# Ledger of designs, part 223: peptides against a protein of PDB entry 6DSZ

Target 1, 361 residues: chain A of PDB entry 6DSZ
Amino acid sequence: NYVVTAQKPTAVNGCVTGHFTSAEDLNLLIAKNTRLEIYVVTAEGLRPVKEVGMYGKIAVMELFRPKGESKDLLFILTAKYNACILEYKQSGESIDIITRAHGNVQDRIGRPSETGIIGIIDPECRMIGLRLYDGLFKVIPLDRDNKELKAFNIRLEELHVIDVKFLYGCQAPTICFVYQDPQGRHVKTYEVSLREKEFNKGPWKQENVEAEASMVIAVPEPFGGAIIIGQESITYHNGDKYLAIAPPIIKQSTIVCHNRVDPNGSRYLLGDMEGRLFMLLLEKEEQMDGTVTLKDLRVELLGETSIAECLTYLDNGVVFVGSRLGDSQLVKLNVDSNEQGSYVVAMETFTNLGPIVDMCV

## One batch from the design tools (peptide; made by RFdiffusion4, then SolubleMPNN)

Design b2_p22_2_s4 (from b2_p22_2, 7 letters changed)
Fold by OpenDDE base, seed 2:
Structure b2_p22_2_s4 (fold): chain B 361 residues (1-361), chain A 22 residues (1-22)
Amino acid sequence: as target 1 above (361 residues)
Amino acid sequence: AKLSDNATVTPLPDTYELLVIP
């Protein structure tokens, strides 16, 4: 079935930034249903490089750099469970998207999760993890010689996983996830054994988190650990340090997306269901032994944008606001507020013509 | 390259739909 979309999709359902076209280029990749748009971030703005039609709606889109690759590769998973790893190759003026690996990762038996498809990549590029079905975690080992995506399932005892990420700085690939049981919501970690194809006990857990805990952010070193975002609270945990804040301003609307601003995880953009844009700040404390610990968390309201489905910090305070429900925007974060107290200025707006009803013909 | 304060988004040219069929 060829899904002939008569109109180009305008609703954004994902965006990522990285070095896909070259090691030096900063790219913005935008998923619009079945369409992938590739831009280069320049001093003059976003330069279009390539559009790619995907066979199916993009459900996961992640850039990653395996050891010894000069540039990032792109992992895509479609809503019909077609997975691929893509490479950008330019030869003079000729631009090719090369499939490095492909496969269908659908299971014949499984209950599709109500929270949808989650795809994550280990920061050390050891594996891809997929939560597709309740009670299963699919692992795709990342080996350079893999022409085919060889996946296997690990049984996950926690049936209702809300969100999951790989942690940074772990000897073995380690997932951190929020799950719900009859007693409430909890955070747990597991180490993933590729050899034994099983979970081992992770470094930490936190039982009885906020009832509406919905998002996990993996924090890079030197902090490590994770941020758990709820309706009323933001919590940091790394096994040794625990810190929670409950800023009243976040209670007004649910935070639905995030993006890391600083490579060291000192700042994150947060977007809520009302289109409010926040900065989450991690304040560091340097210990006498040279270790860096989290001193404090704070949230600052920056301003208002379109309702973000995804956020991507680009450079120089420029943020791409990918919107599914409204117009996508390129916005500037300013140091000084305007007369209305906003630090956000819209640079460009991209008209959203509405939800493409996928007419499956 | 660092984005300037006057950065704009150039519309994608109606160019080649590469159907990547996995």
Scores: peptide ipSAE 0.030, ipTM 0.459, DockQ to the pose 0.799
Fold by OpenDDE base, seed 3:
Structure b2_p22_2_s4 (fold): chain B 361 residues (1-361), chain A 22 residues (1-22)
Amino acid sequence: as target 1 above (361 residues)
Amino acid sequence: AKLSDNATVTPLPDTYELLVIP
C-alpha cells in the first residue's frame, strides 16, 4: 500500500483576517489551493485551530458579517464555481465548519474572463457580486434564511472588466470597476438593483484613467470612494474629490495586491511583483462642517518581502505575506528603519515546495 | 492580545479534514 502521502499544498493563493472563530478572536485564514488553514492570532503568535480540505481550488475567499451575526461568515468560491458560505462552530472541544449555504454558480454560456474570477461582497452584506464571465455580473442576494445560494446575472455593457469592488456608504449596493475598451481604461460605477435585477447609473465615473489601471480599492467612510492603482499612478475618486499621484517608485514593478491596515481606510499595504512592500497613506483634512476629506495621498517603501499573492495586516505591525511563487512570511513593520532603510523584519518564513498540481481526477 | 515581537507560528497537524458540502 503506497500511502501516497499527498503532499499538502504550500503555495498561498489567498489570505484573509477577521473574526471567524468568535467575535473576540482575531483569525488568519490561509487558502492553499484546496486547503484552508485557520489560525487564531495570539500574543504568542499564530495558533492553529482547524485545517479544512475543500472540494476544489479556492478562487475567492472573503469574510463578511451580516447584520445580527456575532462573528464573520466565510464565503468561498472554487475554480469550478462551487460557492459556499461557511460558519465556524465550536462546542467545547468539538470544532465544526458548517455550510450555511451552497450552490453552483456556473453558467452554460459565457466566456470565462481572462483576468480570472472576481468575487466581492457588499459592505452592508446585501449581496455577493461575481465577475466570472465577460459581459456578465452575477449577483447572489444574501438572505439569512437561504440555504441555497440563488444567483442571477446582470448584463455588463463593459466586456473587459479588470477589477471591481463594492463601494462603502452607498444607499444601494454600488460597484466601482475598471474596464478596458478600444479607447483605453476607464472607471465606472453602477448601482445594483436587487428588485429590478438591473444596473442603475452610479454616482460617478472617470473616463481615460491610466492605461495600466489594474486594481480598485473601496475606501470606507469617512473618506468613501475608491482608489485606482495603475502602473504609474494612484488615483482617488469619491464623486466629489479627485486626487492622483504618480510616485516614481511604483513604476519599477506592478502592484499586484493590497490590504487595508486601518479600519477607517487611512493606510493600505501594497505589494508588487518584485516583493516590495509599500504603505499607501491617505492624509485627512477635517472640514469646518466636521466632514473628513482626502487632503493627499502618499506612498512609502517599507521594505522587501517574498512576492505577495496576498497581504493581510494582523495586529501590532505584524503582516502575513502570502506567497504563491515564494515562501510565505510573517513580517514585522517597525517604526524605525534598519541600517538598510527597511522597516520590514521577517519573523517567520514558511517554505513553499511549489504549486501542487491538484490532480483532482 | 497583541502579537508579541517573539510571536511564532505553531504548525498545523499533518492531517486535515475534508469539508462535506451537503
Scores: peptide ipSAE 0.158, ipTM 0.772, DockQ to the pose 0.851
Fold by OpenDDE base, seed 5:
Structure b2_p22_2_s4 (fold): chain B 361 residues (1-361), chain A 22 residues (1-22)
Amino acid sequence: as target 1 above (361 residues)
Amino acid sequence: AKLSDNATVTPLPDTYELLVIP
């Protein structure tokens, strides 16, 4: 690794929370163009552990824990289609970021999607999925011993994918995606066969969703399924249960980011283009057989923050608001509202000096 | 440990390490 001194980018384009440094540590990872900042979440706040420069602009940053790993690994994809899997290793005072695997996943043929790069990881860590080009879904199998990331493409009939996620609780890796065709926007699922390198029919579909449906949230068990966020509506579907709400409050501005608060998928943070922060709540109903079903969806306005590019819940009601357009923030969610009806209090603000191009771009 | 209500962020140094892909 080479140590560089440069003007650091301040605009945040991604953030994730997980256990990267150890199994016990809660980490906040922040992507600022080519720069990756690694923090440990402590009682006193965010402690910096390491800052690293990437070999390109970070386009995808996801933590995942393969079977047999004690801590999370980090998948990074750059805007130039360089992929790597990184491991944090500490030996005494020596901190190393180890490249477990790497590869270039660029295709010679393909139209780059207008909505940009989407990278997702199967919750069971069977594969990474990439939507890089229209009409293609790239799969990177996750094998323990592969130092070289090999990928293959599956043809996707749906050319205009808006968003895609892997679903939870599926026997085979299953994607759920919003796509647009001449008839409108739709939701579809596919199973991904690693063996046959093809799509199989997924468990469900929903044709003719809201015209501005823009985001898919995969919901963990026990609920399973997905949440579809639109301009006017929020819908849930798991192949059996369907529920939709149209809270007037979300119509005012487009929801642009989300983050799961509870591991069981009971609550999600939503951020809109005006910097409004919402809580989406999944109300459960326990059946007599012990099954848990979705009873209702509710949206609550928490307050206002900087316009979030990304959100991540840390701990104890603290949320990191990663902003590209404004100052990033550490905010506290309170149980009680202030005099203005806000549940949000800014704890710390990180000045954004605007778009800074890193030397590695 | 849970974040305190007075949680702060320690500033990062002005230097960072470039990852070299092997």
Scores: peptide ipSAE 0.092, ipTM 0.704, DockQ to the pose 0.806
Fold by OpenDDE base, seed 4:
Structure b2_p22_2_s4 (fold): chain B 361 residues (1-361), chain A 22 residues (1-22)
Amino acid sequence: as target 1 above (361 residues)
Amino acid sequence: AKLSDNATVTPLPDTYELLVIP
């Protein structure tokens, strides 16, 4: 590691919240092109812990906690297909970011997907999935002792994948994805066989979803399943239950990002291209057997922020709004609306000077 | 600890370490 003195990028292209520095610490990690900023969320605010330059633009940044790990590990994939798994280590005042594993996942064969790089992690930390190229799904098995990331490809019959996630609560790693074909957009699931390096039939599919279905949200237990976000509709499906809403308010602007608020998947933040911030609520119904089912979906307009590239709920109604096009913000969600009907109050604003290419990377 | 309603962000230093991924 060497110290870089350069004009720092300010545009945010990713953010994640988790427990990276310790099991007890709540962290905010912010990706600004090649720069990774690590904060601890404290009662007083965001305390900077470390800033790290990456060799290349961060394309994927995800926290995950393998079985037997006390804290989250960080998966990073760069735009040049350099992958790493990072661990935070602190010994007194010495802070180290340790590379647990690394590798280049670029293929010599394949058309890079026009919708960019998608990286996802199985909730049970069995594998990382990458959609890098049309018609391919790359799998990185997660092994605790693996210092060199090995990957393999599985062929996808669906060439135009819009978004993909791993589902929760599946015996085998299961992906859910929106894809487009000449007949429209559809949702499909596949089980991923690590042993056979192939897809098996997933638990469900939904053909002919909304034409502009663009995002998949994997819903944790007890609900399970997925939320599909479109331009005009939001749908839930878990194989047994289907529910769709078409709130007129979301039709005005395309929803472009989301973040889970509650660990149980009861609430999600949604951000659109106009900087509107929504809450998606999953209303639960408890069955006589103690099972929880989805009763209804509801969307509420919270207010306006900077145009979010990414959103992350921190704590106590505080949300980090990562913006690429505008100023990033720390905002407070209030229970009561102001005179303008907004539940959002800006706490802090971070000036965005625009996209800066780090000359040192 | 819960983030306070008046939470602030402490600025990071202008310098940072570059991770060399081998």
Scores: peptide ipSAE 0.063, ipTM 0.691, DockQ to the pose 0.813

Design b2_p22_3_s1 (from b2_p22_3, 6 letters changed)
Fold by OpenDDE base, seed 4:
Structure b2_p22_3_s1 (fold): chain B 361 residues (1-361), chain A 22 residues (1-22)
Amino acid sequence: as target 1 above (361 residues)
Amino acid sequence: SEFEKLLNEPVDLDALVEKLLS
């Protein structure tokens, strides 16, 4: 019995930062295929805490903090449609990852979406939304006492959803999504009624966005609304304000991932297919009534990294660059550029051995 | 270590933004 010690996966397919182990700990969570790695960010570096094996490739990994929880919970959805909510518990030296809730969210009927699985959490933790199949939006209501994740589907008229997020600051859970039809790509919003299990008309829509609009970023208050990222343009919309930029620098390579730097949504990191790291800046204008509005959008090149599958800002200018195609990195942002004009310094590199191609020799 | 220096060196992101916008 050759126990082929299956080499641990090294390619990163997801990462998230939050307070999972405690309210005070800053954690980096890394998804490597079926493996979840949990780190604590310390003054000495990344301290490994736990590794967790999943019964399938991790497709969605999101931290969220329901009302009354002292620390973040972790939602995981696998490519086999196994959903769970995980909690970290430590009792002395004993560390356990507890399943608070679980369920299988696979449907017997539906076409799996070509753009893959999308999972999103309402910022107010009212529900989880899943785009698994074309023409369906699956909702998992969040209930603290429910150990069984029950889901229902809402029919989505828009068959070709590209990306979807929940918006911030909405009385009802509201999704914003990019979709494609024969006329092009568009942005639309829907309110999600848990009671009626239906969509209501959302606050706004934008027809005929850029043809290659691929990502939605939900912007926190005070700005609210969403950023739509395309190949050539970045647009902001909140129902009242629309602003678009077309910085030439983003045309060179497709932006593929993003992460919020500031809790207020004033700064984001963007990564492209060439490993360029950008900062997206939301310039604020404070009104006389104390309201904050978007004044301008800017995109600035920080430097180059490994090609990011995912990005997560840790703290103090430290960024984890999760790479599927190359080595993952911890990088530091600097105020001053180096001789090459880069504001990025590599701190640590995590070797990606790639898929073990069983070269059957 | 160099890693610890980089990790703990204070970075003013506002100052970085000012540099980027200059």
Scores: peptide ipSAE 0.553, ipTM 0.930, DockQ to the pose 0.873
Fold by OpenDDE base, seed 2:
Structure b2_p22_3_s1 (fold): chain B 361 residues (1-361), chain A 22 residues (1-22)
Amino acid sequence: as target 1 above (361 residues)
Amino acid sequence: SEFEKLLNEPVDLDALVEKLLS
């Protein structure tokens, strides 16, 4: 009897930070294949709170706070298209993860997108958007009273969406996406009408972006708009302001993940395929009318980490580096560089035992 | 511990940014 002790997955495929256990707690949530790990960030380190088994590989994991919730809710979508909204409840020592809503969002008809599952939440918590299939954008309206996640599809004319986000500060839910056509890569926006179940024309578009534009970052107010990251360039656009930079340092390796440091969107962490950690900086310009506009973009090398699949800024310069290919890390950002010019210090390393080869015996 | 020290050591990210831009 070989008790194959089913080795717990160690490769990280997603991480998020927020206030899931309470309004006051800072949480780190880590997706490891079918496993969700919930931590509280404490003065002593990461305190494990609960582990949750999911009925499939976690493909999307996002925290969101609907209007009138005291703490964040968790949206999860699995690779089997099981969607749920989870709530943390604690009563004394009893900890429960409550399913507020659930549903299966699989379509019987559709070509699964080659770039995988994308799930996004409107910053105003009006809807969840899902790019699951080519030529379709799935919408899940967020309703507090609905225990069943119902979705509908809107047809996308753009068949090859590379990345998509909801924009901030939009009267209607508005998506911004990079797509590819025979002419190259482009950025477009659409407003999402829940009433009519259709797209309306968005506020702006940018045709012929960099050929390798791969990532969209939605920027909060006061800047608004989006950052488009390519292989050679980083571009900001909000409809009124356009700014592009081409820092030579990013050309060396593809940026693969990002995380916002500041709530106002002035700073981001970027990770590349070589494990380099960058800070993306938005320099503000205050106009005479009190409006804030983007003055400049800067990218600065912080140091080297494990190759990030995901990044999340915790607090006080502490960053979780979730790695699929290497060991995950807690790292500290320092004001002073070390002897090697690095502003990054490893605090803790979490051994990745490699891909669990599901030996289907 | 060194971990606790690093975790709780105040970091001025604005000062870091100023250094990065200098």
Scores: peptide ipSAE 0.553, ipTM 0.930, DockQ to the pose 0.877
Fold by OpenDDE base, seed 5:
Structure b2_p22_3_s1 (fold): chain B 361 residues (1-361), chain A 22 residues (1-22)
Amino acid sequence: as target 1 above (361 residues)
Amino acid sequence: SEFEKLLNEPVDLDALVEKLLS
């Protein structure tokens, strides 16, 4: 009787930083297959608070703060299309993870998208958007009083969506997405009408972007708009301003993940398939009228880490590198490079014992 | 510990950015 001690999954497939346990606590949340790990970031390091088992592999994990919530709520979608909104509650020493809302968002009809599940939350917490199936965009309205997550579909004419985000600073919830058609890859925007349950024309589009454009980053105000990351180029567009760079350094390996460092969207971390960590920099220009516009984009190599599945900036130059293929790491960004020219120092390494192949017996 | 030193060492990201752009 080999008691296969069910090793806890160690491969990281998602991570997020926010204020989940309290308004004051900085939390790191890590998704490891069906397990959610919750940490508090302290001056002494990562303090484990709770582990939560989910009914399926975590496919989406996003923190969001609805108007009038003191702390972040957690949206989780599993690969089995179980959706929930979780709240952390502590009463003395008793810690509970409360399900505020739940639902199954699976459709009986639809082709699951080959690029997998995408889940996004409107920055103003009006809705959750889900790309689960080709030619459909699922909307979950966020209502405080609704314990049942109800969703509806809006038809997308664009069948092959590569990535999608909600934009910032939009009067109506507005998505920006990269899609592929027979003519190439393009960027389009749509406003989402909750009332009419349809798309309206968005503020801008960009036809014929780079053929390998793979990621959309929504940029906060004051810049607004989006960054489109490809294999060879990084582009910014906000409807009025367009800027593209083609730094040779990004051609060497595909950028696969990103995370925003600054709330104003001036700096981002980028990770590639070789474990290189970059800083994406948005240089601001202040206009005479006091408006802020994008002056320039730059990409700078910080150093090397484990191959990131996900990145999250914690605080004080500390970054969590969530790895699926290798060991996850806490790393420190330094102002001064080491002898090898790296601005990255490993602080802690979390051994990855490999994917638990759930042999469904 | 070395970890605690690294964690608590103040980092000026603006200075890092200036260095990267120099």
Scores: peptide ipSAE 0.561, ipTM 0.932, DockQ to the pose 0.885
Fold by OpenDDE base, seed 1:
Structure b2_p22_3_s1 (fold): chain B 361 residues (1-361), chain A 22 residues (1-22)
Amino acid sequence: as target 1 above (361 residues)
Amino acid sequence: SEFEKLLNEPVDLDALVEKLLS
């Protein structure tokens, strides 16, 4: 009897930071295939709190805070289309992960998208959006009293969505997405009507973006709008302001992940396929009327890390680098560069034993 | 530990940004 001690997965496929265990605790949540690891960030380091087994590979993991919740809830979608909303509860020494809501969001009809599953949450927590299948956008309305996650589909005319996000500061839930057609890649926005279960015309569009535009970042207020990241360019658009940069340094390797540093969207971390860590900077300009507009975009090299599958800024210049291909790391950003010109110092390295190929028997 | 030192060492990200832009 070979007890194949199933080694715990070590490759990271998602990470998120927020306040899941309490309103006061800063948490790092790490997805490793079917396993969710929950840590509290403390003055002494990462304290493990709980591990949770999921019914399938975690494909989406997002923290969100509905109005009137004191702490974040966790949305998880698995590769088997099992969706759940999880809540952390602690009573003395008893720790429970409670399923607030669950559902299966699989469609019987549809072509699974080649770019995989995308899950997004409206910043105002009105809905969850899912791109699971080509030509469909699935909506899960967020209702506090609903234990069953019910979804509906809206037909999307754009069959080849590359990335999609909900925008900030919109009266109605508004998506911004990069899509490909025979003419190239484009950016479009749609308002999502929960009532009519349809798309309305969004506030703006940008046709003929960079051919390799791959990521959308929704920018919080006061800037609003979105950042579009390509192979050669980074573009900001909010309907009124357009600004594009083409820093030569990003051409060397494809940007593959990002994370917001500041709540106001002034700074982002970017990771590329070579393990380079960048800071994307939004320079603000205050107008005479008190409005804040984007003045400029900058990209600056911080240093080198493991190849990031995901990045999450914790606090005080500490960044978790979740790696699928290499060792995950905690790194520190420093004001002063080292002798090699790097602003990044490795604090801790988490050995990746490689992908556990779950042989689905 | 070195880890605790790094974790708790204050970092001024604005100062970092200023250096990056200089």
Scores: peptide ipSAE 0.556, ipTM 0.930, DockQ to the pose 0.866

